# Peptides against a protein of PDB entry 3KDP, part 86

Target 1, 230 residues: chain A of PDB entry 3KDP
Amino acid sequence: PFLIFIIANIPLPLGTVTILCIDLGTDMVPAISLAYEQAESDIMKRQPRNPKTDKLVNEQLISMAYGQIGMIQALGGFFTYFVILAENGFLPIHLLGLRVNWDDRWINDVEDSYGQQWTYEQRKIVEFTCHTPFFVTIVVVQWADLVICKTRRNSVFQQGMKNKILIFGLFEETALAAFLSYCPGMGVALRMYPLKPTWWFCAFPYSLLIFVYDEVRKLIIRRRPGGWVE

## One batch from the design tools (peptide; made by RFdiffusion4, then SolubleMPNN)

Design b2_p16_3_s3 (from b2_p16_3, 12 letters changed)
Fold by OpenDDE base, seed 4:
Structure b2_p16_3_s3 (fold): chain B 230 residues (1-230), chain A 16 residues (1-16)
Amino acid sequence: as target 1 above (230 residues)
Amino acid sequence: SKTFEEILKKLSELIS
């Protein structure tokens, strides 16, 4: 999110504190839960043919898979961000290069896509309105990520939900998201304004996309062992 | 509840 913010010069979609909440509050429990996940029968029971080469290949494949999933997560967050800004009069094309004027407190006449002028305070309200749903979108997409990352080849339906710690992680993430979204004072403390309940569903298509992507990937791996998709 | 709000207010002041 921050890299796209710099490259595209768009208004900041997610605050630094919110990013820290994701990294420390949302990602740690899933990471720990995955460490306790039961070994996948097809991969973890296989002895490496060449420990040195196979380790390097596995690290590359893991990095690629997490990179791809991370990109889908980011796309989900940005989709929510663009929808909210569009509902407030800022179309995606208009946001390109707007950051400099957006963040300048002395400019109180920034125009939206429809010619409406926005004061600095009004712009910051809209910006902070985006932080919460962006965060929630990431959490909802991470539900799918957490579920699929427990296996590399086997379908989620084949492996099942045996890890109680993983299930706890899903509830913990949801509780944290609800707390940060609806607890009084979060708008001032974390620059996260309250979220309409309907925005929780905005991420569902992307969660579904991750599930479909992972199931298709795993299906290809099962049909073509040793393929490039592994 | 009041104590929690005070903590959030102080946190907000530190973050701002």
Scores: peptide ipSAE 0.005, ipTM 0.320, DockQ to the pose 0.031
Fold by OpenDDE base, seed 1:
Structure b2_p16_3_s3 (fold): chain B 230 residues (1-230), chain A 16 residues (1-16)
Amino acid sequence: as target 1 above (230 residues)
Amino acid sequence: SKTFEEILKKLSELIS
């Protein structure tokens, strides 16, 4: 997210504090959960090379999980970010290069895509309005991603939700998201304004899409072992 | 899966 912020020179979609909350608050338990996840049935059939280490998810699964989760989270977050800004009159194309003027306190006439002028305060409100939904989107996407990352080849429906730590992680993330979204003072403390309940659902279609995509991917892998999709 | 993982890694690096 931060690289896109720099490259595109767009308003900051996610604050540093929020990023820290994600990294420390939401990613930690899921990461631990993945380490304790039951190995895929095909992996479990292999004799452990090292009984102490082979309880851990294969480095490849960890790498896949990290890469996939990070990518999908970012995409989901940016999707929500662009939706919110578009709803407020800022189309994605208009956001390109806008950051300099956006962050300037002395410019109170920044125009949106429809010619409406936005004061600095109004811009910061809409910016901070994006932070909470971005975070929540990440959490919602993580629900799917964590389930997806449980297996490399098998369907999530075949693996099931046996890891209590993962389940706990999902609840923790959800509770944290609710806390950050609705607890008074979070707008000041974390620059996360209260979230409309409807925004929780903004990521759901996206999460479903990635879930379907991954299931299709896994299906292809199962049907064509050693293919390029692997 | 390896190709997909590499793609995901690259994309993740770009989006981070």
Scores: peptide ipSAE 0.005, ipTM 0.257, DockQ to the pose 0.021; fails the geometry check
Fold by OpenDDE base, seed 2:
Structure b2_p16_3_s3 (fold): chain B 230 residues (1-230), chain A 16 residues (1-16)
Amino acid sequence: as target 1 above (230 residues)
Amino acid sequence: SKTFEEILKKLSELIS
């Protein structure tokens, strides 16, 4: 998220403190849960733990945790970010390069995609309105991602939900998201304005699409083991 | 799956 912010020069989609909450609060328990997931036998056989390293999690689990989950989370978050800004008059293309003017408090006539002028205060309200749903979207997407990560080849339906630690992680991150979204003072402390409950469902279609995609991917892997899809 | 994960990892690094 931060690299896109710098490269695209878009308004900040997620606050720094919120990022820390993701890393330390939201992502930590899921990452631990993945380490204790009842892994598919093929995952364990392919990339065994190197006994010479203190690496508790094999390279495949690490790649899934930091690569796949992180990518999908970011995509989901940015999807929600762009939806909110588009609903407020800022189309994605218009946001490119806008950061400099967006963050300048002396510019009170920043135009949206429809020619409406926005004051600095108005822009910051919209920006901070994006922080909470971005975070919540990450959590919602993680529900699917964590379930996906428990298997390499087998369907989620075949493997089942046996890891109690994973289930605990899902509840923990959801509770944290609810706390940060609805607890009084979060708007001041974390720049996370209260979230309308409807925004929790904004990511559901996206997470479902990813879930379906992964199930199809796994189906292909089972039919053609060792293929490029693997 | 391995190739896919590598691609996702690279993409994740770019957008983090």
Scores: peptide ipSAE 0.006, ipTM 0.259, DockQ to the pose 0.022; fails the geometry check
Fold by OpenDDE base, seed 3:
Structure b2_p16_3_s3 (fold): chain B 230 residues (1-230), chain A 16 residues (1-16)
Amino acid sequence: as target 1 above (230 residues)
Amino acid sequence: SKTFEEILKKLSELIS
């Protein structure tokens, strides 16, 4: 998220602390999942048929899965960010390169896509209004990803423990999201304004699209094993 | 599979 902010030179979509929470949360759950999967494999006394290849394949599969999930989450967050800004008069195309003028407190006449002028204070209110919904969107997309992950793997038993760790991680992130969204003073401390309940639902269409996309992808893989989609 | 992995890796690097 922060790289896109720099590259696209758009207004900051998410606070630094919140970004760190997401990055740490999304990296920690995979690491824990890997650690438990190794521990479970050790307990089951199943000698890996080939320790080097099986470990490498598992690490690659996990890295791919979590990399894909992370990308989907970021896309979901940015989607919500662009929707909020568009509702406030800033179309996505207009946001490109706008950061310099957006962050300049001496410019009080930044025009939106409709020619409306925005003061510095008004712009910052809109910016901070995006932070909480962006984070909440990521959490809601993670719920969808959890459901998708349940349908990907043939082994229900391997899914069970991974699902518990994922559920725990999602619970922790949901609790964090609730804390950051509704705890008094978070608007001042983290520049995360209180979330309107409607914004929780903004992620649902996106989550549905991701679900449909993943099911279609799985269907293609099943019909064309070894195809370009792999 | 490999092409998709590479795309995902590149996208992950861009988003991270």
Scores: peptide ipSAE 0.000, ipTM 0.257, DockQ to the pose 0.020; fails the geometry check

Design b2_p16_3_s4 (from b2_p16_3, 11 letters changed)
Fold by OpenDDE base, seed 3:
Structure b2_p16_3_s4 (fold): chain B 230 residues (1-230), chain A 16 residues (1-16)
Amino acid sequence: as target 1 above (230 residues)
Amino acid sequence: EETFLEILKKLFELLL
């Protein structure tokens, strides 16, 4: 989110404190839970990794994690952000380059896409109103990401949901997200204003897209071992 | 290649 904030000069999509809540809060338990996942059914048919030649983080992993899944997650977050700003009168095209005037405390007449003038205080309320739904969107797409990370080759339907620690992680991250979103005082402490419950559903198409995309990828890998999709 | 991938990784870590 912060890179697009700089490059496109748009109002801040996600606060720094909120990012820390993702990295240290919602992602930690889910990530640890993957260490307790059962081995895939074909694990004994694979040669052991050569620690001298085979990198733990290879180009394929980077391409998948950042280039594919991470991009879908980012698109989900930004979609939510643009919808909220559009509902408040700021169309996506109008946001380009707006950051300089948006963040200027002395400019109290910033116009939206409909010619309505916004004070600095009003703009900051709208900005902080975007942070919580963006955060929740990331958590919802992380559900799918966590589930797809259970296996490299087998379908989730073949592997099943037997990892109780992973299930606990999904509940923990969701409960933490709900706490951060709805607990009184979070607007002041974290600049996370309460969200309408409907915003939780805004991420569901992207979560489903991640899941379907990875299941299709795994299906291709199973049908064509040694292909470029591996 | 490693530097480019590291830069991309950092860029995506900043994007996420």
Scores: peptide ipSAE 0.000, ipTM 0.259, DockQ to the pose 0.019; fails the geometry check
Fold by OpenDDE base, seed 4:
Structure b2_p16_3_s4 (fold): chain B 230 residues (1-230), chain A 16 residues (1-16)
Amino acid sequence: as target 1 above (230 residues)
Amino acid sequence: EETFLEILKKLFELLL
């Protein structure tokens, strides 16, 4: 999000505080919960990793985590961001290069895509209105991400949802996201303005896409062991 | 900028 903010010079899609809430809040317990996942049924049929030759983090893992899943997550967040700004009169094409004027407190006549003028305060309200739905979008796509991370090769339907700590993590991150989004005073304390409950559903297609994508990937790995998809 | 890219590259090389 922040890279696109700089490169495209768009209004800030996700605040620093909201990023910290993801990294230290909603992602931590779910990530720890994976340490308690049951071994895959075929793990004893795999050769042990050679610690001298086989990297823990390899190019395939980076490609999956950052290049594929992380990009789908980012697209989900940006989709939510662009929809909110479009509903407020700022079409995506109009946002390009707008950051400089957007962040200038002395410019109170920034025009939207329809010629309406926006004061600095009005623009900041819209910006902070985007941060919470973006954050919630990330949490919703993290549900799918966490579930797909349970296994490397087996389907989630084969592995099941037996990890109680992972289930707890899903509820914890969701409850925390709801708390941060709707608790009175969060708009002042964290600049996280309340979102319409309907915005939670904006991420669902992307969450489903992540899940389906990974299940298809795992299916291909099972059918063609040692392929480029592994 | 070059220093940042170099740091990023080193971090990626450490992670890889």
Scores: peptide ipSAE 0.000, ipTM 0.261, DockQ to the pose 0.016
Fold by OpenDDE base, seed 1:
Structure b2_p16_3_s4 (fold): chain B 230 residues (1-230), chain A 16 residues (1-16)
Amino acid sequence: as target 1 above (230 residues)
Amino acid sequence: EETFLEILKKLFELLL
């Protein structure tokens, strides 16, 4: 998100506070929950990692985490962001390069895609209105991310959802996201303005995409062990 | 609620 903010000079899609809410709030319990996951049925048939030759973080993991899943997550967030801004009169093409004028407190006549002028205060309300839906979008796609992280090779349908701590983590992150989104005063405290409940559904296609993508990946790995996708 | 929000705000200000 922040890279596109810099490169495209668009209004800030995700605030620093919302990023911290993700990293320290919604991701921590789910991540810890993976320690309670049952071992895959084939784990004892796998050779142990050689600590001298095998990197814990390999290129495949980086490609998967940042290049694939992270990109889908970012696309989901930006989709929500662009839809919110478009509903407020700012089409995606008009956002390119707009940041400089958007963030200038002395410019009170920034035009939207329809020629409506926006004051600095109005623009900041719209910006902060985007932060919460972007955050919620990330939480919703993280549901899928957490579920796919349960296993390396086995399908989630083979592994099942027996990890009660993981289920608790999914509820906790969702409850926290709802709390941060709808609790009175969060707009002042965290610049997280309430979102329409319908905005939660904007992330669902991307969450499903992550899930399907990883299940297909795992299916390929199971059918063709030792491939590039492993 | 306000106290919690203030605490959160302060925590975030410290982390930012």
Scores: peptide ipSAE 0.000, ipTM 0.355, DockQ to the pose 0.033
Fold by OpenDDE base, seed 2:
Structure b2_p16_3_s4 (fold): chain B 230 residues (1-230), chain A 16 residues (1-16)
Amino acid sequence: as target 1 above (230 residues)
Amino acid sequence: EETFLEILKKLFELLL
């Protein structure tokens, strides 16, 4: 998100506070829950990692985490962001290069895609209105991420949902996201304005895409061990 | 920022 903010010079899609709420709030318990996952049925059939040759974080893991899944997550967030701004009169093409004028408190006549002028205060309200739905979108796609991270090779349907701590993590991150989104005063305290309940569904296609993508990947790995997909 | 830190602290206290 922040890289696109800089490169495309668009209004800030996700605030620092919301990022901290993800990293320190919604992600911690789910991530810890993976330590309690049952071993895959084939784990003892795999050779142990050679610590001299096999990096713990390899290019495949980086490609998968940042290049594939992380990009789908980012696309989900940006989809939500662009929809909200478009509903407020700012089409995606009009946002390109707008950041400089958007963030200038002395410019009170920034035009939207329809020629409506927006004050600095109005623009910041719209910006902060984007932050919460973007955050919630990330949480919803993280449901899929957490589920796919249960296994490296086996299907989630083979592994099952037996990890009670992981289930607790899913409820915790969802409850925390709801709390941060709807608790009175969060707009002032965290600049997280309340979102319409319909915004929760904006991420569902991307969450499903992540899940299907990873299940297909795992299916390929099971059929072709040692392939480039692994 | 102070309000954020206070909320974060409360959230951690609830998680822990």
Scores: peptide ipSAE 0.000, ipTM 0.314, DockQ to the pose 0.043

Design b2_p16_4_s1 (from b2_p16_4, 13 letters changed)
Fold by OpenDDE base, seed 2:
Structure b2_p16_4_s1 (fold): chain B 230 residues (1-230), chain A 16 residues (1-16)
Amino acid sequence: as target 1 above (230 residues)
Amino acid sequence: VLEAVAKLLAELLAEA
């Protein structure tokens, strides 16, 4: 999100406070829960990693985490961001380069895509209105990400949902996201304005996409052992 | 990028 904010000079899509709430709040318990996941049924049939040649974090893992899944997650967040701004009169193309004028307190006549002028205060309200839905979007796509991380090779349908700590993590992150989104005073304290419940559904297509993508990937791995996808 | 982040953080803190 922040790279696109800088490169495209768009209004800030996700606040620093909301990023911290993701990294330290919603993602912590789910990530720890993976340590309690049941071993895959074929784990004893795999050769041990060679610690001299095989990195724990390899190019394939980086490609999967940052280059594939992370990009889908980012796209989900940006989709929500662009929808909110478009509903407020700012079409995606109009946002390019707008940051300089958007963040200037002395410019109170920033025009939207329809020629409506926006004061600095109005613009900041819209910006902060984007932060919470973007945050919630990330939480919703993280549901799929956490579930796909349960296994390397087996389908989630083969592995099942037996990890009670992971299930607890999913509820915890969701409850925390709801708390941060709807608790009175969060708009003042964290600049997290309450979102309409309908915004939770904006991420669902991307969450489904992540899940389907990984299940297809795992299916390919099972059908072609030793392929470049492993 | 780091400078931009730092500046943004400073601005956000100054507005709070």
Scores: peptide ipSAE 0.000, ipTM 0.274, DockQ to the pose 0.024
Fold by OpenDDE base, seed 1:
Structure b2_p16_4_s1 (fold): chain B 230 residues (1-230), chain A 16 residues (1-16)
Amino acid sequence: as target 1 above (230 residues)
Amino acid sequence: VLEAVAKLLAELLAEA
């Protein structure tokens, strides 16, 4: 998000506080829950990692985490961001290069795509109105990310949803996201303005895409062991 | 987290 903010000079899509809420709030319990996941049925048929030759974090894992899943997550967030700004009169093409004027508190006549003038305060309300749905979008795509992380090779349908701590983590992160989004005073305290309940659904296609993508990936790995996809 | 913290620190330093 921040890279696109700099490169495209768009209004800030995700605030620092919301990033901290993701990394320290919504991601922690789910990540810990994976330590309690049942071993895959074939784990004892796999050779142990060679600590001298096999990197714990390899290029394939980086490609999967950052290059594939992370990009889908980012696209989901940006989709929500662009939809909200478009509903407020700022079309995506108009946002390019707008950051400088957007962030200038002395400019109170920034025009939207329809010629409506926006004060600094109004612009910041819209910006912070984007932060919460972006955050919620990340939480929704993290549901899929957490579920796909249950296994490396087996389908989630083969593994099942028996990890009660993971299920608790999914509820916890969702409840925390709802709390941060709708609790009175969060707009002042955390710059997280409440979102319409419909915005929760904006991420669902991307969450489904992540899930389907990884299940297909795992299916390919199972059918073609030793492929570049592993 | 580190990026967020760094950004927050940069913002705080810019406001100081």
Scores: peptide ipSAE 0.006, ipTM 0.335, DockQ to the pose 0.022
Fold by OpenDDE base, seed 3:
Structure b2_p16_4_s1 (fold): chain B 230 residues (1-230), chain A 16 residues (1-16)
Amino acid sequence: as target 1 above (230 residues)
Amino acid sequence: VLEAVAKLLAELLAEA
């Protein structure tokens, strides 16, 4: 999110506080829960990793985490961001290069895509209105990400949902996201304005896409062991 | 990036 904010010079899609709430709040318990996952049925057929040559974090893991799944998550967040700004009169094309004027407190006549003028205060309200739905979108796509991370090769349907700590993590991150989004005073304390309940559903297509994509990937790995996808 | 983060944090602290 922050890279696109700089490169495209768009209004800030996701606030720093909301990023911290993801990294330190919603993601911690889910990440820890993966340590309690049952071993895959084929794990004893795999050779032990060589600690001298085989990295725990390899290029394949980085490619999956940042290059594939992370990009789909970012697209989901940006979709929600662009929809909210479009509903407030700012079409995606109009946002390109707008950051300089958007963040200037002395410019009180920034025009939207329909010629309506926006004061600095009004623009900041709209910006902060985007932060909470973007945050919630990331949490919703992380449900799928956590579930797909249960296994490397087996389908989630083969592995099952027996990890009670992982299930607890899904409820915890959702409850925390709801608390941060709707608790009185969070708009002032965290600049997380309350969102309409309908915004929770904006990420569902992307969460489903992540899940289907990974299940197809795992299916290919099972059918073609030693392929480039492994 | 760091200046933008610092500015946002300063604004948050000024509102708090």
Scores: peptide ipSAE 0.006, ipTM 0.346, DockQ to the pose 0.027
Fold by OpenDDE base, seed 4:
Structure b2_p16_4_s1 (fold): chain B 230 residues (1-230), chain A 16 residues (1-16)
Amino acid sequence: as target 1 above (230 residues)
Amino acid sequence: VLEAVAKLLAELLAEA
């Protein structure tokens, strides 16, 4: 989000405070919960990792985490951002290069895609209205991300949902996201304005896409052992 | 990027 904010000079899609709430709030307990995941049923049939040649974090894992899943997550967040701004009169093309004028408090006549003028205060309300749905979108796609991280090869349906700490983490991150989104004063304290409950569903197609993508990937790995997809 | 984040944090704190 922040890289696109700089490169495209668009209005800030996700606030720094919301990023910290993801990294320090919603992601910590789910990430720790993976340490308590049961071993895959076939783990004892695999050769042990060579600690001298095989890195714990390999290029394939980085490609999967950042290059594939992370990109789908980012696309989900940006989709929500662009939809909200479009509903408020700012089409995606019009947002390119708009940051400088958008963030200038002395410019109170920034035009949208339809020629409507927006004051600084009105623009900041719309910007902060994007932050909370973007944050919630990330939490919803993290449900799928956490679930797919349970296994490398086996389907989630084979592994099951027996990790109680992981289940707790899913509820905790959701409850925290709801608290940050709807608790009175969060708009002032965190610049996180309340979102309509319907915005929670905006991320569901992307969460499903992540899940289906990974299950298909794992299916390919099971059918073609030793492929480049591992 | 880190400096930009720091500036944004400073601006957010100054507005709070």
Scores: peptide ipSAE 0.006, ipTM 0.330, DockQ to the pose 0.025

